# Peptides against a protein of PDB entry 4Y8H: the designs that were tried, part 89

Target 1, 196 residues: chain A of PDB entry 4Y8H
Amino acid sequence: TSIMAVTFKDGVILGADSRTTTGAYIANRVTDKLTRVHDKIWCCRSGSAADTQAIADIVQYHLELYTSQYGTPSTETAASVFKELCYENKDNLTAGIIVAGYDDKNKGEVYTIPLGGSVHKLPYAIAGSGSTFIYGYCDKNFRENMSKEETVDFIKHSLSQAIKWDGSSGGVIRMVVLTAAGVERLIFYPDEYEQL

## One batch from the design tools (peptide; made by RFdiffusion4, then SolubleMPNN)

Design b2_p25_2_s3 (from b2_p25_2, 10 letters changed)
Fold by OpenDDE base, seed 2:
Structure b2_p25_2_s3 (fold): chain B 196 residues (1-196), chain A 25 residues (1-25)
Amino acid sequence: as target 1 above (196 residues)
Amino acid sequence: SYEEELKKKIEEKKEELLKKLEEKK
């Protein structure tokens, strides 16, 4: 799995590979790695598919209730819910979550929740087995306030490199763009990104 | 199964969390 979320000038973009690997060592990998928990709050999931699906379902439900009572939740609120669930169940969970969202007040935000249930607000985050191969690349090439196109390219190149070296990553690269304009879904196929 | 037990535990924590969060807001 290779997942990442990147803040940029107009919002945030989440990206993920689509490979599903199931085996004795890494069992029940997440398949739907980009998951909506609210209109403009999404997450990237790594680890156990069952674990992260349960968490995401709870968060989605909670945010729906929250919205009905208090209005649209912030990305921070969503991240807090994820964090609480991950931390309180850390003894039974294998979950790496990146929460990303957009709202008019805070613009694009990224929160990473690694194993253990800590939460960290970052300008961008990477996770999954493939992330180990691209820390250096991302650190070197990320810059704040990129354009949408620059950010898409950054994510595409980053995930392409991750996929190249991580046998547990592959397939298509999916992205979700969250901005004031709405939600946009992107997909890139191996024939395109393998050449990068 | 592990998955079933996990889901049960998560659901339990869900209820607790919802109560806490509602009280905070």
Scores: peptide ipSAE 0.026, ipTM 0.592, DockQ to the pose 0.179
Fold by OpenDDE base, seed 1:
Structure b2_p25_2_s3 (fold): chain B 196 residues (1-196), chain A 25 residues (1-25)
Amino acid sequence: as target 1 above (196 residues)
Amino acid sequence: SYEEELKKKIEEKKEELLKKLEEKK
């Protein structure tokens, strides 16, 4: 798995590969590692697909309850819920979560929740088995306040590099763009990003 | 902050949510 979220000038973009490990097999099956927990709050999931899906479902439910009573939650609120669930269940949970969201007050925000259930707010975050191969690349190439197009390219190149070296990553690259304008879903196929 | 206070109000629902996690695993 290779996942990342990047703040940029107009919001935040989440990106993920789609490779799925089924038992001892690695498949290029189209899987959704980008999961909506609120209109403009999404997460990237790594680790146990079942565990992280369950967590995301609970967070989504929690945020729905929150919204019904108090209005739209902040990205920080969502990250806090994720953090609590991951920390309290850390002994029985394999989960790496990146929470990203947009709101008019805070703009694009990224929170990473690695194994153990800590939470860290960052301008961008990478995770998953493929992330180990692209720390240097991302550090070198990330810039604050990039345009949408620059950020898409940054994520595309980063994940492409991760996929090249990580056997557990591959398939299509999915992105979700969160801005004031709304939510945009992007998809890039191997024929495109493998040439980068 | 106001939002922090709101977080506390829904803290009571955490136990319920954790049970849902157990049900899904």
Scores: peptide ipSAE 0.024, ipTM 0.640, DockQ to the pose 0.071
Fold by OpenDDE base, seed 4:
Structure b2_p25_2_s3 (fold): chain B 196 residues (1-196), chain A 25 residues (1-25)
Amino acid sequence: as target 1 above (196 residues)
Amino acid sequence: SYEEELKKKIEEKKEELLKKLEEKK
C-alpha cells in the first residue's frame, strides 16, 4: 500500500494505489483505500482492510450524528475521533490512517495517525509499505501552496516511485481533491504513471 | 439531554462496530 495526502493552495488532495495483497496473492484491482467520512473529510487507509474499514465506519457514523446536532465538523474533530479509536485499540489494530479535509476556515488540512494512535498535523503525509521508498523524494519535491496541477503531479510521481519499489503497491492511482468547489475524483492508470 | 443521548448512541455504535471488527479477523 502507498497512500498520501497533500495540502495545496486551494485545499487538499488524497492519493492511493489500488493493489490488494492476500498472502502471496497480488491483485491489481481497484481497492477502496480512500474513504469518505464526511462531505469534505476523507481518509487514506493502510494496514488491515477490515480493521481500518471498521474504524472509518465508526468515524463516519460519529460525524453524521455530530453534524445533526452541531453542524459540519472540522477536520481536526474527525482526526481526534480517529486518534481515539486507534489509540484505544492499538494493541488489537493494524491501522495507519491519514485524515484529510477541507473547510472554508481552515482550508486544507492533513493529520497522520500511525500505528500506536498518535496524531500529527502536517502539510503532507505519506504512509503504507510503499512510503518507505519515497520519504526522500517527497521531502525534496514537496512545496507549500502548490497549484492543483502541481499537486496532482507531485502525488502521481511520488506514488509511481513507491509502486516501482514496493511489491505490495500497484494498480491504478486514485486521488480525491477537496476544495471550496467540491469533491473531485481522479484516476491514473499504469500505462501512464509507469512512464514517469 | 439531546447531547447526552447522542453521545450514548455514538458509543453504542462504536461497540457494535468493534464487535464486527473482531468477527472479521
Scores: peptide ipSAE 0.024, ipTM 0.629, DockQ to the pose 0.145
Fold by OpenDDE base, seed 3:
Structure b2_p25_2_s3 (fold): chain B 196 residues (1-196), chain A 25 residues (1-25)
Amino acid sequence: as target 1 above (196 residues)
Amino acid sequence: SYEEELKKKIEEKKEELLKKLEEKK
């Protein structure tokens, strides 16, 4: 599994590979590494498919209730819910989650929640078995306030590198773009990103 | 199975968490 989320000038983009393996990603359900928990709040999931799906379901439900009572939740609120669930179940939970969202006040935000249930707000985050191969690349190439196109390219190149070296990553690269304009879904196929 | 048991445990925590979070706001 290779997942990442990147803030940019107009919002945030989440990206993930699509390969299912029993190594880095235990897939006992339909793999959905990019998961919606609210209109413009999504997450990247790594680890146990069942575990992370349960967490995501709870968060989605909570945010629906939250919306009915208080209006649209912030990305931080969503991350807090993820964090608490992961922390409280850390002894039995295998979950690496990146939360990303957009709102008019805070713009694009990324929160990473590694094993153990800590939460870290970052300009961008990477996770999954493939992430170990691209820390250096991402550090060298990430820039603040990139354009949409630059950010898509950054994610595509990053995940391409991760897939190249991680046998547990592969397939298509999926992205979700969250901006004021709405939600956009992107897909890139191996014949395209393998040439990078 | 382990996965089923974990799902149950998580579900149990769901209700508790929802109550806590609602009280915070």
Scores: peptide ipSAE 0.027, ipTM 0.588, DockQ to the pose 0.185

Design b2_p25_2_s4 (from b2_p25_2, 10 letters changed)
Fold by OpenDDE base, seed 1:
Structure b2_p25_2_s4 (fold): chain B 196 residues (1-196), chain A 25 residues (1-25)
Amino acid sequence: as target 1 above (196 residues)
Amino acid sequence: SYEEELKKKIEEKKKELLENLEKKK
């Protein structure tokens, strides 16, 4: 798995590969590593697909309840709920989650929740088995307040490199763009990103 | 109420998660 989220000038973009691995079996198909928990709050999931899906479902319902009582939750609030669930179950949970969201007040924000259930706010975050291969590339090429197009290219190149080296990553690259204008879904295929 | 229903769903999912995690021990 290779996942990442990047803040930029107009908001935040989440990206993920789509390969699924079960033991020795590798399947290249579109998977739900990018998961909606609120209109403009999404997450990237790595680790146990079943466990992280359950966590995301809980968070989604929590945020719906929150909305009915207090209005639209902040990205920080969403991250705190993820953190609580991951931390409380850290002894038995294999989960790496990146929470990203946009609102008019805070703009694009990224929170990473690695194994153990800590939470860290960052301009961008990478995770998954493929992330180890692209820390250097991302550190070198990330810039604050990039344009949408620059950010898409950055994520595409980053994940392409991760997929190149990580046998557990592959398939299509999916992205979700969160801005004031709304939510946009993007998809890129191997024949496109492999040549980068 | 809607809120009560959501609370129940949350609790059910939390229970399911915990049970699944316990099975992995």
Scores: peptide ipSAE 0.028, ipTM 0.641, DockQ to the pose 0.095
Fold by OpenDDE base, seed 3:
Structure b2_p25_2_s4 (fold): chain B 196 residues (1-196), chain A 25 residues (1-25)
Amino acid sequence: as target 1 above (196 residues)
Amino acid sequence: SYEEELKKKIEEKKKELLENLEKKK
C-alpha cells in the first residue's frame, strides 16, 4: 500500500494505489483505500482492511451525528475521533490512517495517525509499505502552496516511485481533490504513471 | 463554557463509538 495526502494552495489532495495483497496472491484491482467520512473530510487507510473499515464507519457515523447537532465538523475533529479510536484499540489494531479535509476556515489540512494512535498535523503525509521508498523524494519535491496541477503531479510521481519499488503497491492511482469548489475524483492507470 | 460543553459531548460520543467498535469486532 502507498497512500498520501498533500495540502496545496486551494485545499488538499489524497492519493492511493489500488493493489491488494493477500498472502502470496497479488491482485491489481481497485481497492477502497480512500474513504469518505464527511463531504470534504476523507481518509487514506493502510493496515488491516477490516479494522480500518470499521474505524472509518464509526467516524463517518459520528460525524453525521456531529453535523446534525453542531454543524459541519472540522478536519481536526475528525482526526481526533480517528486518533481516539486508534489509540484506545492500539493493542488489537493494525491501522495507519491519514485524515485530510477542507473547510473554508482552515483550508486544506492533513493529519497522520500511525500505529499506536498518535496524531500529527503535517503539510503532507505519506504512509503504507511503499512510503519507505519515497520519503526522500517527497522531502525534496514537496512545496507549500502548489497549484492543483503541481500537486497532482507530485502525488503521481511520488506514488509511481513507491509502486516501482514496493511489491505490495500497484494498480491504479486514485486521487480525491478537496477544495472550496467541491470534491473531484481522479484516476491514473499504470500505462500513464509507470513511465514517470 | 460552550467549548467545554462541546468537549464533554464529544468525549461522551467517543466512548459510545469505542463501545460500538468493540461490538463490531
Scores: peptide ipSAE 0.024, ipTM 0.605, DockQ to the pose 0.068
Fold by OpenDDE base, seed 2:
Structure b2_p25_2_s4 (fold): chain B 196 residues (1-196), chain A 25 residues (1-25)
Amino acid sequence: as target 1 above (196 residues)
Amino acid sequence: SYEEELKKKIEEKKKELLENLEKKK
C-alpha cells in the first residue's frame, strides 16, 4: 500500500494505489483505499482492510451525528475520532490512517495517525509499505501552496516511485481533490504513471 | 429519531469492531 495526502493552495489531495494483498498473493485490481467519512473529509487507509473499514464506518456515522447536532465537523474533529478509536484499540489493531479534509476556515488539512494511535498535523503525509521508498523524494519535492496541477503531479510521481519499488503497491493511482469547488475524483493507469 | 438511529448504528459498528479485534487476539 502507498497512500498520501497533500495540502496545496486551494485545498488538499489524497492519493492511493489500488493493489490488494491477500496472504501471499497480490491482486492488481482496483481497491478503494480512499474513504469518505464526510462530504469533504476523507481518509487514506493502510493496514487491515477490515479493521480500518470498520473504523471508517464508525467515524462516518459519528460525523453524521455530529453534523446533525453541531453542524459540519472540522477535519481536526474527524482526526480526533480516528485517533481515539485507533489508540483505544492499539494493542489489537493494525491501522495507519491519514485524514484529510477541507473547510472554508481551515482550508486543506492533513492529519496522520500511525500505528499506536498518535495524531500529527502535517502539510503532507505518506504512509503504507510503499512510503518507505519515497520519503526522500517527497521531502525534496514537496512545496507548500502548490497549484492543483503541481500537486497532482507531485502525488503521481511520488506514488509511481513507491509502486515501482514496493511489491505490495500497484494498480491504478486514485486521487480525491477537496476544495471549495467540491470533490473531484481522479484516476491514473499504469501505462501513464509507469513512464514517469 | 434520526439521532437515535445514528447512535444505534455507531454502537453496532463499535461492537462489531471489538468482536473482530477479540477474534484476532
Scores: peptide ipSAE 0.028, ipTM 0.646, DockQ to the pose 0.095
Fold by OpenDDE base, seed 5:
Structure b2_p25_2_s4 (fold): chain B 196 residues (1-196), chain A 25 residues (1-25)
Amino acid sequence: as target 1 above (196 residues)
Amino acid sequence: SYEEELKKKIEEKKKELLENLEKKK
């Protein structure tokens, strides 16, 4: 798995590969590594698919209830709910979560929740088995307040490198763009990103 | 009510998660 979220000038973009591994087999299936928990709050998931899906479902319902009572939750609120669930179950849970969202007040925000259930606010975050191969690349090439196009290219190149070296990553690259204008879904195929 | 239905769903999902995690012990 290779997942990341990047803040940029107009919001935030989440990105993920689509490869799924079952035991010793690698399947090039479309996976739900990018998951909506609110209109403009999404997450990237790594680790146990079943466990992280359950967590995401709980968060989604919680945020829906929150919205009905208090209005639209902040990205920080969503991250705090993820954090509590991950931390409380850290001894039995394999979960790496990146929470990303957009609102008019805070703009694009990224929160990473690694194994153990800590939470960290960052301008961008990477996770999954493929992330180990791209820390250096991301550090060298990330810039604050990039354009949408620059950010898409950054994520595409980053995940391409991760997929190149990580056998557990592959398939298509999916992205979700969160801005004031709304939600946009992007997809890039191997024939395109393998040539980068 | 809508709120009660959501609370019920949350509790059910929490229960399922906890049960699944306990099975790993």
Scores: peptide ipSAE 0.026, ipTM 0.632, DockQ to the pose 0.096

Design b2_p25_3_s1 (from b2_p25_3, 15 letters changed)
Fold by OpenDDE base, seed 3:
Order: structure tokens, then C-alpha cells, then sequence
Structure b2_p25_3_s1 (fold): chain B 196 residues (1-196), chain A 25 residues (1-25)
């Protein structure tokens, strides 16, 4: 898996590959690793398909309840819920989560929750087995307050490199753009990103 | 109730693991 989320001038973009593996094998299933937990709060999932799905479902439900009582939750609140779930169940879960969201007050925010259930707020985050190959690239090329197009390109190039070197990453690159204007889904196919 | 929902989701996850084995994303 290769996943990332990047804050930019107008919000935040999440990106992910789609490869699924079963043990030592590449599974035929194309997985959507970008999961909605609220209108403009999404997550990237890495680790156990079952565990991360369960966590995301619980968070989604929690945020629905929260919304009914208190209004729209902040991205920080969502990250806190993820963190608590991952921390309290760390002995039984294999989950790496990147939480990203947009609201008018805080704009785009990214929180990374690695195994163990710590939480770290960052201007951008990368995770998954493919992330190890792109720390250098991302550090060199990330800039604050990029345009949407620059950010899409940054993510596309980053994930392309991760996929190139990580056998557990591949398939399509999916992105979700979260801004004041709404939610936009993007998809890029191997014939496009492999040539970068 | 959220606690019951949590249990249900984790049980579902365990059943998935039993059926399909270790599936990773």
C-alpha cells in the first residue's frame, strides 16, 4: 500500500493506490483505500483490510452521532476518534490511518495515526509499505500552499514512485480533493502514471 | 449504542479474517 494526504492552498488531497494483497500474493481485487467518515473528512487505510474497515465504520458512526448532537465535527475530532480506537485496540488491530479533512475554520488538515495509535498533525503525511521509498522525494518536493494542480501532480508522482518500487502497491491511483467547493474524486490509471 | 456497534464491527472483521484470511491494503 501507498497512501498519502497533502494540505494545499485550498484544502487537502488524499491519495492511494488500489492493490490488495493476501499473504505473499497479490489479490485480484482493486480496493478503494480512501474512505469517507464524514462529508469532508476522509481517511487513507493501510494494514488489515478487515481491521481498517471496521475502524472506519465505527468512526463514521461516531461522527454521525456527534453531528446529531453537536454539529459538524472538526478533523481533529475525527482524528481523536481514530486514535482512541487504534490505541485501545492496538493488540488486536493492524491499522495505519491517515485522516484528512477540510473545514472553513481550520482549512485542510492532515493527521497520521500509525500502528500503536499515536496521532501526529502534519502538513502532509505518507504511509504504507510504499511510503519508505518516497520519503526523500516527498521531503524534497513538498511545498506549502501549492495549487490544486501542483498538489495533484505531487501526489501522482509520489505514488507513482512508491508503486514502482513497492510490490505491494499498484493498480489505479485514487485521489479525493476536499475544499470549500466540495468533494472531488480523481482516478489515474497505470498507463498514465507509470510514465512519470 | 456505539459500544454495541463497535463490537459488531470487530466481530465482522474477525469473521472476514476467518473466511478470507489475512487480506492487506
Amino acid sequence: as target 1 above (196 residues)
Amino acid sequence: EIEEFKKKQFEKAEEFKKKYGKVLV
Scores: peptide ipSAE 0.691, ipTM 0.962, DockQ to the pose 0.853; fails the geometry check
Fold by OpenDDE base, seed 1:
Structure b2_p25_3_s1 (fold): chain B 196 residues (1-196), chain A 25 residues (1-25)
Amino acid sequence: as target 1 above (196 residues)
Amino acid sequence: EIEEFKKKQFEKAEEFKKKYGKVLV
């Protein structure tokens, strides 16, 4: 898996590959690793498919209840719920989560929650087995307050490099753009990103 | 209710693991 989320001028963009693996081999299944937990709060999932799906479903339900009582939750609140679940159940979970969201007050925010259930707020985050190959590239090329187009290109190039070297990453690159204007889904295919 | 829902979701996850083995993303 290769996943990332990047804050930019107008909000935040999440990105992910789609490869699924089962132990010793690559499964013939395309998985959407970008999961909605609220209108403009999404997450990237790595690790156990079952564990990460359970966590995301619980958070989604929690945020629905929260919204009915208190209004729209902040991205920080969502990250806190993820953190609590991952920390309290760390002995039984294999989950790496990136939480990203947009609101008018805080703009785009990114929180990374690695194994163990710690939480770290960052201008951008990368995770998954493929992330090890692109730390250097991302550090060198990330800039604050990029345009939407620049950020899409940054994520596309980053994930392309991760996929190139990580056998556990591949398939399509999916992105979700969160801004004041709404939510936009993007998809890029191997024939496009492999030539970058 | 959050606690009941949480329990249900984790039970589903365990059942999935038993049925399909270790599926990773």
Scores: peptide ipSAE 0.692, ipTM 0.962, DockQ to the pose 0.846; fails the geometry check
Fold by OpenDDE base, seed 2:
Structure b2_p25_3_s1 (fold): chain B 196 residues (1-196), chain A 25 residues (1-25)
Amino acid sequence: as target 1 above (196 residues)
Amino acid sequence: EIEEFKKKQFEKAEEFKKKYGKVLV
C-alpha cells in the first residue's frame, strides 16, 4: 500500500494506490483505500483490510451520531475517534490510518495514526509499505499552499514512485479532493502515471 | 448505540480474517 494526504491552498487531497494483497498474491487490483467517514472527512487505509474497514465503519457511525447531536465534527474530532479505536484495540488490530478533512474554520487538515494508535497532525503524511521509498522525494518536493493542480501532480508523482518500487502497491491511483467547493474523486491509470 | 455497533464490526472483521486469512491494504 501507498497512501498519502496533502494539505494545500484550498484544502486537502488524499491519494492511494489500489492493490490489495494476500500473502504474495494480488487479491484485488482496484481496491478503494480512500474511505469516507463524513462528507468532508475521509481516511486512507493501510494494514489489515478487515481491521481498517471495521475501524472506518465505526468512525463513520460515530460521526453520524455526533452530527445528529452536535453538528458537523471537526477533522480533529474524527482523528481522535480513530486514535481511540486504534489505541484501545491495538493488540487486535493492524491499522495505519491517515485522516484528512476540510472545514471552513480549519481548512484542510491531515492527521496520521500509525500502528499503535498515536496521532500526529502534519501538513502532509505518507504511509504504507510504499511510503518508505518516497520519504526523500516528498520531503524535497512538498511545498505548503500549493495549488490543486500542483498538489495532484505531487501526489501522482509520489505514488507513482512508490508503486514503482513497492510490490505491494499498484493498480490505479485514486485521489479525493476536499475543498469548500465540495468533494472530487480522481483516478489515474497505469498508462498515465507509469510514464512519470 | 456505539458499543454494540463496535462489537458487531469487530466480530465481522474477525469472521473475515477466519474465512479469508490476512488480506492487506
Scores: peptide ipSAE 0.710, ipTM 0.965, DockQ to the pose 0.942; fails the geometry check
Fold by OpenDDE base, seed 5:
Structure b2_p25_3_s1 (fold): chain B 196 residues (1-196), chain A 25 residues (1-25)
Amino acid sequence: as target 1 above (196 residues)
Amino acid sequence: EIEEFKKKQFEKAEEFKKKYGKVLV
């Protein structure tokens, strides 16, 4: 898996490959690792497919209840719910989660929750087995307050490199753009990103 | 109830792992 989320001028973009594996075999080529937990709060999933799906479903339900009682939750609130679930159940879960969201007050925010259930707020985050190959690239090329187009290109190039070197990553590159204007899903195919 | 829902979801996850083995994203 190769996943990332990047804050930019107008919000935040989540990105992911789409390969699911069982041992050394590809189980699914077009898995959606970008999961909605609220209108403009999404997550990237890495680790156990079952565990991360369960966590995301629980958070989604929690945030629905929260919304009915208190109104729209903040991205920080969502990250806290993820954190509690991952930490309290760490002995039975294999999950690496990146939480990203947009609201008018806080704009785009990114929270990374690695194994163990710690939480870290960052301007951008990368995770998954492919992330090890792109720490240097991302550090060198990330800039604050990029345009949408610049951020899409940054994520596309980053994930392309991760996929190139990580056998557990591949398929399509999916992105979700969260801004004041709404939610936009993007998809890029190997014929495009492999040439970068 | 959140706790009941949580329990149900984790049970589903365990059942999935038993049926399909270790599937990674």
Scores: peptide ipSAE 0.707, ipTM 0.965, DockQ to the pose 0.944; fails the geometry check

Design b2_p25_3_s2 (from b2_p25_3, 16 letters changed)
Fold by OpenDDE base, seed 2:
Structure b2_p25_3_s2 (fold): chain B 196 residues (1-196), chain A 25 residues (1-25)
Amino acid sequence: as target 1 above (196 residues)
Amino acid sequence: SMEEFLKKALEEAKEFKERYGRVLV
């Protein structure tokens, strides 16, 4: 898996590959690792498909309940719920989560929750087995307050490199753009990103 | 309740892993 989320001038963009594996085998399944937990709060999932899906479902339910009672939750609140679930159940879960969201007050925010259930707020985050290959690239090329287009390109190039080297990453690159304007889904196919 | 939902979701995840093997993303 190669996942990342990047804050930019107008919000935040999440990105992910789509490869799924079963043990050491590549499953012939295109998985959407970008998961909605609220209108403009999404997450990137790595680790156990079942575990991360369960966690996301719980968070989604919690945030729906929260919304009904208190209004729209902040991204920080969502991250806190993820953190609590991951930490309290760390012995039974294999989950790496990047939480990203947009609201008018805080703009785009990214929280990374690695295995173990710590939480870290960052301008951008990368995770998954493919992330090991792109720390240097991301550090070199990330800039704060990029445009949407610059950020899409940054993510596309980053994930392309991760996929190139990580056998557990591949398929399509999906992105979700969260801004004041709404939610936008993007998809890029191997014939495009492999040429980068 | 949240606790019940958590328990159910985790149990379902466990059952899935046991039945179909560990699927990773």
Scores: peptide ipSAE 0.399, ipTM 0.859, DockQ to the pose 0.862; fails the geometry check
Fold by OpenDDE base, seed 3:
Structure b2_p25_3_s2 (fold): chain B 196 residues (1-196), chain A 25 residues (1-25)
Amino acid sequence: as target 1 above (196 residues)
Amino acid sequence: SMEEFLKKALEEAKEFKERYGRVLV
């Protein structure tokens, strides 16, 4: 898996590959690793498909309850719920989560929750087995307050490099753009990103 | 309760793993 989320001038973009594996084997399945937990709060998932889906379902449920009582939750609130679930169940879960969201007050925010259940707020985050190959690239090329187009290109190039070197990453690159204007879904196919 | 929901969700996840094997993302 190769996943990332990047804040930019107008909000935040999440990105993920789609390859599915069973142990060391590539499964003939395309997995959506970008999961909605609220209208403009999404997550990137790495680790156990079942574990991370269960966590995301619980968070989504909690945020729905929160919304009914208190209104729209912040991205920080969502990250806190993820953190609590991952930390309290760390011995039974294999989960690496990036939480990203947009609201008018805080704009785009990214929280990374690695295995173990710590939480870190960052301007951008990368995770998954493919992330090991692109720390240097991302550090060199990330800039604050990029345009949407620049950010899409940054994510596309980053994930392309991760996929190139990580046998557990591949398939299509999916992105979700969260801004004041709403939610936009993007998809890029191997014929395009393999040439980068 | 959230605790009951968590337990149910985790049990369903375990059942999934047992039926289909461990799938990684």
Scores: peptide ipSAE 0.043, ipTM 0.663, DockQ to the pose 0.777; fails the geometry check
Fold by OpenDDE base, seed 5:
Structure b2_p25_3_s2 (fold): chain B 196 residues (1-196), chain A 25 residues (1-25)
Amino acid sequence: as target 1 above (196 residues)
Amino acid sequence: SMEEFLKKALEEAKEFKERYGRVLV
């Protein structure tokens, strides 16, 4: 898996590959690793498909309850719920999660929750088995307050490089753009990003 | 509670893994 989330001028963009693996290596199943937990709060998932889906479902449920009682939760609140679930169950979970969201007050925010259940707020985050190959590239090429187009390009190039070197990453690159204008889904196919 | 819900969800996830094999993302 190769996943990332990047804050930019107008909000935040999440990106992920779609490869699924099993004990028999690559599976035919294509996985959507970008998961909605609230209208403009999403997460990137790595690790156990079942564990991370269960966590996301729990978070989604609790954020819905939160909304009914207190109004729309902040991205920080969502990250806190993820953190508590991952930390308290760390001995039974294989989960690496990036939480990203947009609201008018805080704009785009990114929180990374690695194995162990710590939480870190960052301007951008990368995770998954493919991320180890692109730390240097991302550090050199990330800029704050990029345009939407620049950010899409940055994520596309980053994930393309990760896929080239990580056998556990591949398939399509999916993105979710979160801004004041709403939610936009993007998809890029190998015939495009392999040429980069 | 969140703990009870998580425990149930994780048990279901474990059963899934045992039945269909480990799937990773």
Scores: peptide ipSAE 0.219, ipTM 0.732, DockQ to the pose 0.736; fails the geometry check
Fold by OpenDDE base, seed 1:
Parts: C-alpha cells; sequence; structure tokens
Structure b2_p25_3_s2 (fold): chain B 196 residues (1-196), chain A 25 residues (1-25)
C-alpha cells in the first residue's frame, strides 16, 4: 500500500494506490483505501482491510451522531476518534490511518495515525509499505500552499515512485480533493503514471 | 446505540475475513 494526504492552498488532497494482497481484484468498499467518514473528512487506510473498514464505519457513525448534536465536526475531532479506536484495539489491529479534512475555519488538515494509535498533525503525510521509498522524494518536492494542479502532480509522482519500487503497491491511483467548493474524485491509470 | 453499532461493524469485519481471508490494503 501507498497512501498520502497533502494540504495545499485551497484544502487537502488524499491519494492511494489500489493493490490488495488477494492477487485478484476485489471491487468493494472494504478494499477502497480512500474512505469517507464525513462530507469533507476522509481517511486513507493501510493494514487489515476489514479491520480498518470497521474502524472507519464506527467513526462515520460517531461523526453523524456528533453532527446531529453539535454541528459539523472538525478534522481534529475525527482524528481523535480514530486515535482512540486504534489505540484501544492496538493489540488486535493492524492499521495505519491518515485522516484528512477541510473546513472553512481550519482549511485543509492532515493527521497521521500509525500503528499503535498515536496521532500526529502534519502538513502532509505518507504511509503504507510504499511510503518507505518516497520519503526523500516527498521531502524534497513538497511545498506549502501549492495549487490544486501542483498538488495533484506531486501526489501522482510520489505514488508513481512508490508503486515502482513497492511490490505491494500498484493498480490505479485514486485521489480525493477536499475544498470549499466540495469533493472531487480523481483516478489515474498505470499507462499514465508509469511513465513519470 | 454506539455499542450495537460497534458490534455490527466488528461482525461485518469477521464476515469479510471469513469470505475473502486476510486482505491487506
Amino acid sequence: as target 1 above (196 residues)
Amino acid sequence: SMEEFLKKALEEAKEFKERYGRVLV
């Protein structure tokens, strides 16, 4: 798996590859590494597909309940719920989560929750087995307040490199763009990104 | 309730594992 989330001028973009360990493609929600937990709060998932999906479902329900009582939750609130679930279940859970969201007050935010259930707020985060190959590239090329197009390009190149070297990553690159304007899904195919 | 929802989510996870095995993402 190769996943990442990047804050930029107008919000945040999440990105992920699509390969799973099944060898055969399973087209379902559980294997989609980009998961919605609120309108403009999403997560990237690595580790156990089933377990991380369960966590995301719980968070989604929690945030729906929260919304009904208190209004739209912050990205930080979502990250806190993820953190609690991951930490409390760390002995029985293989999970790496990146939480990303947009709101008018805080703009784009990224929180990374590695194995063990700690939480770290960062301008951008990378995770999964493929991330080990692109720390250097990302550190060199990330810039704050990039445009949407620059950020898409950054993520595309980063994940392309991760996929190139990580046998556990591959398939399509999916992205989710979260801004004041709304939510946009993007998809890029191997023929496009393999040549980068 | 939240407890019931938690239980359901965990059961669905178990069902997935039973059907597809251990799938990593």
Scores: peptide ipSAE 0.561, ipTM 0.936, DockQ to the pose 0.668; fails the geometry check

